# Designs tried in a protein design run: peptides against a protein of PDB entry 3OGK. Part 68

Target 1, 307 residues: chain A of PDB entry 3OGK
Amino acid sequence: ATPDRLSRRFPNLRSLKLKGKPRAAMFNLIPENWGGYVTPWVTEISNNLRQLKSVHFRRMIVSDLDLDRLAKARADDLETLKLDKCSGFTTDGLLSIVTHCRKIKTLLMEESSFSEKDGKWLHELAQHNTSLEVLNFYMTEFAKISPKDLETIARNCRSLVSVKVGDFEILELVGFFKAAANLEEFCGGSLNEDIGMPEKYMNLVFPRKLCRLGLSYMGPNEMPILFPFAAQIRKLDLLYALLETEDHCTLIQKCPNLEVLETRNVIGDRGLEVLAQYCKQLKRLRIERGADEQGMEDEEGLVSQRG

## One batch from the design tools (peptide; made by RFdiffusion4, then SolubleMPNN)

Design b1_p14_5_s4 (from b1_p14_5, 8 letters changed)
Fold by OpenDDE base, seed 4:
Structure b1_p14_5_s4 (fold): chain B 307 residues (1-307), chain A 14 residues (1-14)
Amino acid sequence: as target 1 above (307 residues)
Amino acid sequence: SRAEFLREERYRKI
């Protein structure tokens, strides 16, 4: 499909999702520029798709100029922007989006690669947005953003229900969790083992409505922080947890209302048996192969074709 | 550490 054909057919389009590079491009099998630039689409959006509220770019090349044009063209009419596994922009492009689109409800940059110039975009978002419902920069590398801005967002955005972040130290997010009274989903952060303080995270207080969770680097020592609300957990992302098979079994037994589980093959056949026994409401299971598990001699940590 | 390995693997998938 061409941009011009889209606008002619659907002049009142409210939501657009574009997919660029196929998964095979991740292995350098396809040129980086293959069908990947959003520029012609942004031009079409700006000129002819005046009712567009939601934009989702997946695996596309997005420049700061593209983001600036989109931001100015849609302004407060833009409710959703998802830069899903995109590249080619900097934080200046993000700054333009949050500066001009002050009523944005969903902002996603999950797994995107970008050049980080500063943390101004998150600060601007914190200072001026009160509409945000979903913020997702999961699996990204922001080093210049402030957890204090995230706290400010939580305080100002009463409808904030889902937040996914990069490698923030979880203890730096205490203020955020306290402010985010309506938060239902949290993913990311960083749990750091401290041999001198094994209970470093035991006093961490989560939002009362939290039911979808994925803490990065959560080990068996940190896992007990979930136990007080494990019965209300509906989704777990354990892809980046540091749990062994037995740890999975322990946690799963405490989550009888689990609907979605994402984990690695370390769950093993034993973990799958426990899952089947205790999680009768399970709707979706995703098991990925971890590279760390190739070296584990422990036969229990592998999902067989029998499981 | 396993955490470092998972971080590296996470970055390789991006």
Scores: peptide ipSAE 0.030, ipTM 0.719, DockQ to the pose 0.541; fails the geometry check
Fold by OpenDDE base, seed 3:
Structure b1_p14_5_s4 (fold): chain B 307 residues (1-307), chain A 14 residues (1-14)
Amino acid sequence: as target 1 above (307 residues)
Amino acid sequence: SRAEFLREERYRKI
């Protein structure tokens, strides 16, 4: 499909999702004439798709200029921007989006690669947005953003229900969790072992409505922090948890209302049996191969074709 | 896959 054909046929389009390069092409040089650039689409959006409020780019090349043009063209009419596994932009592009689109409800950059210049985009978002419902920069590397800005966002955005972050130390997010009274979903963060303080995370207070969770680097020592509300959990992302098969079994048994599980093959056939036994409401199961499993001699950490 | 790559990269940092 071409941008011009889309606008002619659907001039009143409100939501657009574009998929760029296939996964297999992620490491290949993309020719300039390749349909992986958002530029022609942003031009078409700006000129002809004036009712568009939701944009989702998946695996596309996005420049700061593209983001700036999109931001200025849609301004407060833009409710959703998803840069899903995109590349080619910097935090300046993000700054333009949050500066001009002050009523944005969903901002996603999950698994995108970008150049980080500063943390101004998150600060600007914190200072001016009160509409945000979903913030997702999961599996990204931000070093210059402040957890204080995240807390401010939580305080100001009463409809904030889903937040996914990079590798923030979880203890730095205590203020955020306290402020995020309506938060239902949290993914990311970083749990760090401390031999001198093994229970440093046991006093973490999560938002009362939290039911979708994925804590990065959660090991068996940290896992008990979930137990007080495990029956409330509907979705678990364990892709980046440091749980073995037995740990999976332990946690799954405590989550009878689990609807969605994402994990690695370390769950094993045993974990799948436990899942089937205790999680009768399960709707979706995703099992990925783990990089860590190349060294596991233990037969328990393998999902067989029977599982 | 990129997810595998990112996972591998994350695991290398552990």
Scores: peptide ipSAE 0.025, ipTM 0.683, DockQ to the pose 0.146; fails the geometry check
Fold by OpenDDE base, seed 2:
Structure b1_p14_5_s4 (fold): chain B 307 residues (1-307), chain A 14 residues (1-14)
Amino acid sequence: as target 1 above (307 residues)
Amino acid sequence: SRAEFLREERYRKI
């Protein structure tokens, strides 16, 4: 479809999702003004789609100018922006979005590639937004944003229910977890092993409603932190956990209400048997190969046709 | 380390 055809057919459109080509093809094979670039769509949104409140770009090229135009055109009417696996923008574009769209409820940049200029966008969001429900910059690397701004967001946004972040040290998020009283989902962070302090995370307190969780680099020493509320867990993201087959079995046995599991093939046939035995409410299972499987001596870390 | 491999995999997707 073309942007002009869309607006003519659906002038009252409220939600738009656009999918570009796979990243490998985006830069060399797509004309500058069509397809993989959001520019012609942003122009059409600005001119003709005046009721649009939700925008989802997946695998598209997005410039700072595109974000600035979108932000100014939709302003406080924009409730959802998802830059899903997008590229071409900087944090200046994000700053424009949060500056002009002060009532945004969902902001996603998961797996997007961008140039980081500063942390002003998150600070601006923290200072002025009270509407945020979902914040997701999972599988990104922000080095210039502050955990304190995340805490401020949690304090000010009473409807905040889902937060996915990059590699923040989990201990820096203690204030965030305390403030995020309604948080149901958390993914990301960084659990850093310390041989001299193996229990440094044991006193970590999670929000009382937390039921969807994915802690990055969680090993067997940190896993017991989940045990007090494991029966409450509905979704686990273990893709970036440092758990072996036996650790998976231990954790799964404690999660009888698990509905969604995402993990690597290290779960093995044994882990799948345990999953079938203890998790009767399981709805979705995702198993990836994982980069760490090369050179691992544990033969149980393979899923066969049996499993 | 195993952690390094996982980190690399995470960021290769970007």
Scores: peptide ipSAE 0.029, ipTM 0.713, DockQ to the pose 0.514; fails the geometry check
Fold by OpenDDE base, seed 1:
Structure b1_p14_5_s4 (fold): chain B 307 residues (1-307), chain A 14 residues (1-14)
Amino acid sequence: as target 1 above (307 residues)
Amino acid sequence: SRAEFLREERYRKI
């Protein structure tokens, strides 16, 4: 498909999803001729797709100029922007989006690579947006954004239901969790084991409606923080949890309403047996091969054809 | 450490 053909065929298009060519790795050099630049599409959006409210770019090259043009062209009509595994932009591009698209409901940059100049984009979003429902910068590296801005977003955006973040210390998000009264999904953060204070997270209060969860670096010492609401958990992302096979079994047994599980091979055949026994509502299972398992000689931590 | 490895794996996916 070409941009010009799209606008001619669908002048009233509301939602656009573009996928670049699959890449073996995010760090692979993108050939100049791979056709993964959003520029011609953004030009077409700006000129001819006046009803467009949702844009999803997956595995594409996106420049700050592209984002600025998109932002100005769609302004408050833009409800959804997903930069899914994209590259080529900086936080200046994000700043343009949140400055001009003040009614954006979904902002995603999950697994995107970018140059971080400052945290102004999140601050601007916090100061002016009251419409946000989904914020997702999971598996990104923001070092200059403030958890206070995230708290402000939670206070101002009453419809905020899903937030996925990078490596914020979870204790810095206490204010955010208290403010995010309608939050149903949270992924990311950073749980840091402290030998001197093993229970430092035990008093963490989660939003009452939380049912989709993925805490990064959650180990067996932190896992008990989920137990009070484990029965309401519908989705778990354990891809970046520090749980062994037995820990998986323990947690799974406490989540009888689990519908979606994402984890690594460390769950093992035993974990899969426990999952089958206790999680009768399971709809989706994703198991990735973690490289941590290459060093763990524990035969129980491998998923075989039996599991 | 396992934590370091998972961080690296996460970084590789970004």
Scores: peptide ipSAE 0.035, ipTM 0.740, DockQ to the pose 0.581; fails the geometry check

Design b1_p14_6_s1 (from b1_p14_6, 8 letters changed)
Fold by OpenDDE base, seed 4:
Parts: C-alpha cells; sequence; structure tokens
Structure b1_p14_6_s1 (fold): chain B 307 residues (1-307), chain A 14 residues (1-14)
C-alpha cells in the first residue's frame, strides 16, 4: 500500500506500523554496557527521586537486587512498574516488588526474559493487592504460576481493566473471566484444538466490557466465540492468531467499530479491502511480516502495493 | 532472529 491509498481507504487512520522482518529475541537487544543496567537509575530513584510513582525500564538489564532496592525505596508509593523487554532478574525480584509495593496499579513485564523460580510473586499479589488496574506479562514464559491466583486478583481488584498473560489454557481462565467484571482488555492465553472436543470453547463467557482482545492461537474454528460481541471490539491483536486471509475478512466485517488492528501479512490485499469497507473508525494499523509467510501459496495472503 | 512467540507460531504452522 501507498500512503495516499491508505489515506483514502482509512480517513481516520492516525498511525501505521509496517514491519517486514521478524522480531529478534528481546534479550539480544539489551545493551551490555552500564547504560543498559538499571542499577544506577535505581540508585538515583532511591536517593533523589523520592516522589517517583511510575517507573518504566525498556530493554534494560535488571537484577533482583535492583528490584528489591526499588521496591523498598518506593514501597506503597510505587503505582507503576514496567519491565519492558528487560532481562537479568528472577521471580524473586518480582516477589520483592509485589511484597513491598502493595498498592501498585500497573505491573508489566511484557517480553521480558527471566529465570522462573516459583509462582510466589503472583500468589503474593493475589493475597494482598486490591489496587491493580493493569497486569501484563504478555509474551513471557511462566510455568509455575497459578490461574487461580489470577482469578483471585480479578476478584479482589475491582479496578482491573487490562490483563495480558502468557500461554494459559483459556479454559483454565474461565473463573478469571467471571471474576473480572470490569475487564476491558485481554491478550494472550492459549487456544488448543481438540479433535475429540471441537466445541470445547463455544461456551466461554467473556467479561461484558471486553473491547480490546488478542487471543493466541485462535483459528477459524474458535473465531466464532468472538461474534456475539464483535461489534463492541475496538482493538484486535491477531499477530498470533491462526487466521488465513479469508478468516480475517470474516472477522473484520463483524467489527465495524474497530479502531486498532495488529496483524500479520497474511491479511493480504483482500483483507485490507474488507477492512477499509467495514471499519471506518480505524485509527491504527500494524502489519507485521511473519517468518512463516514466505512460501505461502495464496497470492492474496500477502500485502502488496495493491493493498 | 525470531522471538519466542514467533517461533511457536511457526511451529504451529509448520
Amino acid sequence: as target 1 above (307 residues)
Amino acid sequence: GLSRREKELNELLA
């Protein structure tokens, strides 16, 4: 697509992001020099930034000691911590954060790489926090945390509006969804096909206010679970969905109020045409080229200059 | 290089 064509097709578009290369592992992009370590910044926060309530580290090396120092320095004054594509810490560091910062509202570790020792940090969060609004460990690898703790968090944190998780089996999150009455955004999870039970996800009940969504591994067989509330969807993350071009067309035409779409090149020119036709409120479009898209037989499965 | 998530997706589509 060209800028002028996009402007005609999407008059309300405010932002466009196109990626032609696969994303590298985030930990490989972290600097190895002191500028990449958070230690001096944590020291500065502890000594001189005593009113700081929001901390965002992006692509930095963070140790458990750093997190412990930060936690103790800010305690319940810390409202936001974002470990964005960071590395170097373990779940012990996370435990320190949630233990000492019991009024934290936003906790993010999206795409961070860490050593998982146990699931105590999430349990501690579930037991003592009632302030959470945003919890995000999207695209992380946790194997020792409990979906029951996530449910407890939803029950206790009435202002919880956004949750992004790793590869939890979606059926294990039924209790979470029921408890998260005010949830507006959910990303992650894992939809797993079962030949013996093809309709196992059809009875999923999502929070009534849900309008920003990204279900991992969602295929065309699972896609219909979105149809009852597709009209209220404002943002879709389809980067890790298993939808082909025509599947995109099917879903997009059911989302007339879509404002943000993130997907892969598989949407194709056809999908972009449908998007332009049905989604007049679209503000942001992100298209990423997947590594698996090379060699696709469907000519329309790629975004070309026509799209 | 590929992210972990992309690797998983590629595996599913392979």
Scores: peptide ipSAE 0.010, ipTM 0.487, DockQ to the pose 0.435
Fold by OpenDDE base, seed 5:
Structure b1_p14_6_s1 (fold): chain B 307 residues (1-307), chain A 14 residues (1-14)
Amino acid sequence: as target 1 above (307 residues)
Amino acid sequence: GLSRREKELNELLA
């Protein structure tokens, strides 16, 4: 479809999702055709799609100018922006979005590649937004944003229910978790082993409603931090956890209400058997191949037709 | 191809 045809057919469009060509590495590929660029679509949105409140770009090239134009065109009417596996922008573009779209409810840039100039965009969001429900920059690389701004967002946005972040040290998010009283979903962070302080995470307090969780680099020593509320866990993202087969079995047995599990082959046939036995409400299972499974000596760490 | 996070994980697990 073309932008002009879309607006003519659906002048009252509320939600738009655009998909670019699949890319192995978004940061290394610029589309040869305009279909990979959001520019013509942003132009059409600005001119003709004046009721649009939700925009989802997937695997597309997005410039700062595109974001600035979109921000100014939709302003406080924009409720959702998803930059899903996009590239081509900097944090200046994000700053424009949060500056002009102060009532945005969903902001996603999961797995997008960008140039980070500063952390002003998150600070601006923290200073002026009270509407945010979903914040997702999972699998991104921000080094200049402040966990204090994330805490401020949690304090000011009482409808905040889902937050996915990059590699924040989990202990830096203590204030955030305390403030995020209505948070149901958290993914990301960074759990870091410390030989000198093996239980440094044991006193971590999570939001009371937390039921969808994916802690990056969680190993068997950190896993027990989930046990107090394991019965209320509905979704687990273990793709980036450091759990072996037996660890999976241990955790799964404690999550009888688990509905969604995402993990690696390391769960093994044994883990799948345990899953079937204890998780009767399971609705979705995603198993990915991990690098650690290729050379594993333990055959139980591989999912076969038996599982 | 692998995502950035997957690459990081691979490096960690290697």
Scores: peptide ipSAE 0.011, ipTM 0.507, DockQ to the pose 0.470; fails the geometry check
Fold by OpenDDE base, seed 2:
Structure b1_p14_6_s1 (fold): chain B 307 residues (1-307), chain A 14 residues (1-14)
Amino acid sequence: as target 1 above (307 residues)
Amino acid sequence: GLSRREKELNELLA
């Protein structure tokens, strides 16, 4: 469909999701007339979709100008913006969004590719937003944002329930976790091994309602930090964990209420057996092929037809 | 293609 057709058909549209081409094409030289640009849609949103409060761009080209136009057009009426696997913008565009859309509830840029100029966007969000419920920049690389701003967001946004971040050192998020009293979901961070201090994470306190979790680079030494609340875990993202088959078995056994598991082939048939035995409420299982799967000679670390 | 995190993970696991 074209933007103009959409607005004519649905002038009172409140939610819009647009999908571009597969990611493989996103980083290639794309002609200006490619349908993957959000520009014509943003123009139409600005002019004719005055009830729109939720925008989801998936695999689209998004410029700072596009974001600025969208921000100014919808202002505090914009509740959701998802830049899902998008590219073409910088943190200036994000700054515009959070500056003008101060009542935004969901802000996502998961797996988006962007140029990072500074951390002002997160600071601005921290200073002025009290409505945020979902913040997701999972699988992104921000080097100039402050964990203190994330803490401030948690303190000010009492409805904050889901936060997914990049590779923040998890210990830098202690204040965030303390402030995020209603947080139910957390993904990302970075657990870093320290041979000289194997228990450096053992005193990490998670929000009491946390039940959906994916800690990046979590190994068997860090895994025990989950044990105190493993019984309340309903979703685990282990795609970026550093757990072997036996580690999976250990953790899964402690999560009897697990509903969603995302992991790699390393779980193996053995892990799947344990999963079936202990996780009777499992609703969704996602198993991805990891790079380490090719090198593992351990038969238990491979998912076969038995699993 | 692989996400940045996936690439990083691959490097870490390699």
Scores: peptide ipSAE 0.011, ipTM 0.520, DockQ to the pose 0.500
Fold by OpenDDE base, seed 3:
Structure b1_p14_6_s1 (fold): chain B 307 residues (1-307), chain A 14 residues (1-14)
Amino acid sequence: as target 1 above (307 residues)
Amino acid sequence: GLSRREKELNELLA
């Protein structure tokens, strides 16, 4: 559909999701055709879609100018912005969004590629937003943002329930976890093994309502930090965990209320058997192929037609 | 194509 046709047919549209052409998840994607640009859609939103409160761009090219126009056009009426695997913008565009859309509830940039100029956007969000419910910059490369701003957001946004981040050292998020009293979902971070201090993460305190979790680089040594609340875990993202087949079995057995599992084929048929045995409430299972198929010594780390 | 984290994971597991 074209933007003009959409607005004519649905002038009272509240939610818009646009999908660009499938492409590799690369940060250096070259703009292809105009159909992948959000510009004409942003123009239409600004002019004719006055009730639009939710925007989801997937695999689109988004410029700072596009974001600025969108921000100013919708302002505090914008509740949701998802830049899902998008590219073409900088943190200046994000700054415009959070500056003008101060009542935004969902802000997602998962797997988006952008030029990072500074961390002002997160700081601005922390200083002025009290409405945020979902913040997601999972699998992004922010190096200039501050964990303190994330903590401030948690303190000020009492409805904050889901946060997915990049490569923050988990220990730097202690203050965030303490402040995020209503947090139900957390993904990302970085668990860094320290041979000299194997118990460095053992005293981590997670939000009491946490039930959806994906800790990046979690290995078997760190896995026990989940055991105290494993029974309340509903969703696990183990795609980027460093767990072998037996580790999966150990963890799964401790999560009887698991509803969603995302993992790699390292779970193996054995892990799937354990999953079937202990997780009777499982609703969704995602198994991705990892490149580690060629390097795993354990034959059990493969999912066959029997799993 | 692989995401950044997938690449990092692959490198770590290699």
Scores: peptide ipSAE 0.012, ipTM 0.503, DockQ to the pose 0.488

Design b1_p14_6_s2 (from b1_p14_6, 9 letters changed)
Fold by OpenDDE base, seed 4:
Structure b1_p14_6_s2 (fold): chain B 307 residues (1-307), chain A 14 residues (1-14)
Amino acid sequence: as target 1 above (307 residues)
Amino acid sequence: GLSRQEKRLNELLA
């Protein structure tokens, strides 16, 4: 498909999703007129798709100029922007988006690769947006953004229901969790072991409606922080948790309403048995072969054909 | 390739 053909056929298009080639191809060989660039699409959006409110780019090359043009073209009509596993832009492009699209509801840049210049984009978002429902920069590397801005966003955006972040220290997000009264989903953060303060996370207070969760680097010592609301958990992302097979069993037993589980094969056949026994509402199970697969000592720490 | 989290996970498990 070409941009011009799309606009001619569907001038009133509200939502557009474009998929490029896998990331490996994006970084190694990028021809000048490769379909992986969003530029021609942004041009077409600006000129001919004037009712477009949702844009999803997956595995595409996106420049700051592209983002700036898109932002100015759609302005407050843009409700959703997803830069899904994209590359080629900097935080200046993000700044343009949040500056001009002040009524944006969904902003995603999950697994995108970019150059970080500053944290202004998140600050601008915090200062002016009250519409956000979904914010997702999961599996990204931001070092210059402030958790305080995230807290401000939570305070000002009363419809904020899903937030996925990078490696924020969880304790820095205490204010965020307190402010995010309607939050239903949280992924990311960083739980860090501290020999001098083994119970430093025990007093964490999560939003009362939280039911979809994925805390990065959560080990068995931190896992009990979930127990008070484990019964209301519907989705768990344990891909980056530090849980062994028996830890999985312990947690799963406490989540009878679990509908979606994502984890590594460390769950083992034992964990799958427990899952089947206690989680009767399970709808989706994703088991990924973890990088730690070869280092597992427990025979039950691997999912076999039995599982 | 490994994600940032996967790399960090490997570090923690090493």
Scores: peptide ipSAE 0.197, ipTM 0.834, DockQ to the pose 0.513
Fold by OpenDDE base, seed 3:
Structure b1_p14_6_s2 (fold): chain B 307 residues (1-307), chain A 14 residues (1-14)
Amino acid sequence: as target 1 above (307 residues)
Amino acid sequence: GLSRQEKRLNELLA
């Protein structure tokens, strides 16, 4: 559909999701087709979609100008912005969004590629937003943002329930976890093994309501930090965990209320058997071919047609 | 292509 046709047919549209053409992990690939750019859609939103409160762009080209126009057009009426695997913008565009859309509830940039100029956007968000419920910049590369701003957001946004981040050292998020009293979901961060201090993460205190979790690079030495609340875990993202088959079995056995599991084929048939045995409430299972196929020569780490 | 995490995972498992 074209933007003009959409607005004519649905002038009272509240939610819009646009998907660009699938592309390889090369976010710098600029589509030749204008349909891959959000510009005409942003123009239409600004002019004719006055009730639009939720915008989801997936695999689209988004410029700072596009974000600025969108921000100013919708302002505090914008509740959700998802830049899902998008590219073409800088942190200046994000700054415009959080500056003008001060009542935004969901802000997602998961797997988006952008030019990072500074960390002002997160600081601005921390200083003025009290409405945020979902913040997601999972699998992004922010180096200039501050974990202190994330903590401030947690303190000020009492409805914050889901946060997914990039490469923050988990220990730098202690204050964040303490402040995020209503947090139910956390993904990302970075667990960094320290041979000289194997118990460096053992005293981590997670939010009491945490039940959806994906800690990046969690190995068997760090896994025990989940055991105190494993029974309340409903979703696990183990795609980027450093767990072998037996580690999966150990963890799964401790999560009887697990509903969603995302992991690699390292779980193996053995892990799947354990999953079936102990996780009777499982609703969704995602198994991906892992990067570990080249590194882990564990015969048990293969999912066969029998699992 | 590999995600950033996949690349890091490969590095850690190498």
Scores: peptide ipSAE 0.167, ipTM 0.821, DockQ to the pose 0.558; fails the geometry check
Fold by OpenDDE base, seed 5:
Structure b1_p14_6_s2 (fold): chain B 307 residues (1-307), chain A 14 residues (1-14)
Amino acid sequence: as target 1 above (307 residues)
Amino acid sequence: GLSRQEKRLNELLA
C-alpha cells in the first residue's frame, strides 16, 4: 500500500502499523525503493490522517526529522508510538516526541538502534507526562538516562502498568518500584553478582500487582526474590536469565498460575515435564536456542521430542 | 547481530 491510497480509503484511521523487511543488522540502511523509510508516511499522517492516535513502525528507518514532524502534527492527540526494531534516529527525535506529545500513553522503542546524545528525553517525559501507561525500551542501549527520571514517571503516571528497560542496575530502581504502585509488568534491568554481598538483592521490594516479569541476568542466587509472589506470576521471561535446568524446575513449581513462559533450551525435557505438571494454565511457551546450548554437557538441558 | 543482552549473556555463560 501507499500512503496516499491509505488516507483516501481510510481518512478516519485511528491506528497505523507499518512493517519493514527484516534486516540483518538494525543499523543497516535499507534500499530506498523498498519503502522502509517512514518519511512518506509521516507526511501523509501530518496532512491527511488527522484522527490518527496510534503509530507503530516495525523495522523501519526513522529520522529525527520524521519524529519531529510526527510529534508536531499529532501533538497531544498521539497516544501510542512504537518504534519497534527501528533505526536512523537519535535521542533528539525522542525528545521532540515527548515534548510535543505530552499525553502519550504508550512509548516503545524495543530493539531499536539509535544514537544517544543525552538523557533529556526521559527527563522531559518525567517532568510533563501524567498519562503514560506503557514504557518500553527493552533491549536498547541507553547510558545517559537517569533512574530518578523513571522514578518520577512512576510517581506522576498513576496508570503506568508496564515498564521494560535496558541495563539499569536493579538496585537503582528501588525508588521506581516503590513509586510504581500499579505496575503489572517489568522486564529488563541488570542483576549483577557480587561475591562480597551475595544477598544484595534479597530485600528488593516489587510492586504488589507485579505478575509479568523478566529480570535480566537473574541467577539461582537471585531467583528466591521471586518466591514471595511466585504464585501471582502469569508471565516469565527467562530468555536472559542464568538459570539451569534444575533452577527452572524449582521456579516453575512455584508458579502455578503461569500463562506465558519464554526461555532457552536449558529448560530441558525435565523442565518441560515439571511445567506440564504444575502450570495447568499455560497458554504460550517460547523456547529459544541460547548461547549456552553448544556448551551444554548435560543432555537433560536440551529440549527433545520427549518433552 | 546479537543484542546487547545476548552478548552480555554470552559473556556471563562463558
Scores: peptide ipSAE 0.189, ipTM 0.828, DockQ to the pose 0.544
Fold by OpenDDE base, seed 2:
Structure b1_p14_6_s2 (fold): chain B 307 residues (1-307), chain A 14 residues (1-14)
Amino acid sequence: as target 1 above (307 residues)
Amino acid sequence: GLSRQEKRLNELLA
């Protein structure tokens, strides 16, 4: 469909999701007439879709100008913006969004590729937003944002329920976790091994309602930090965990209410057996091949027809 | 391309 056709058919549209080409084409030279640019859609949104409060761009080319136009056009009426695997913008575009859309509830840029100029966008969000419910920049590279701003967001946004971040040192998020009293989902962070201090994470306190979790680079030494609330875990993202087969078995056994599991082949047939035995409420299972497939010497670390 | 997490994971598992 074309933007103009959409607005004519649905002038009172409140939610829009656009999908571009598959990811394989995202970083290639894209012709200007490819149709993967959000520009014509943003123009149409600005002019004719005055009820629109939710925008989801997936695998689209998004410029700072596009974001600026969108921000100014929808302002505080914009409740959701998802830049899902998008590219072409900088943090200036994000700054425009959070500056003008101060009542935004969902802000996502998961797996998007962008140029980072500064951390002002997160600071601005922290200073002025009290409506945020979902913040997701999972699998992104932000080096100039402050964990203190994330803490401020948690303090000010009492409806904040889901936060997914990049490689923040998890200990820098202690204040965030303390402030995020209603947080139900957390993904990302960075658990870093310290041979001299193996228990440096043991005193980490998570929000009481946390039930969907994916800690990046979590190894067997860090895994016990989950045990106190493992029974309430409903979703686990272990795609970027550093757990072996036996570690999976140990953790899974402690999560009887698990509904969603995402992991790699390292779970193995043994892990799947344990999963079947202990997780009777499992609804979704995702197993990725993973980088460790070639390094697995343990046959149990491979998913076969038995699993 | 690979995400930061994917790249880091590859490094850690290598």
Scores: peptide ipSAE 0.196, ipTM 0.829, DockQ to the pose 0.561

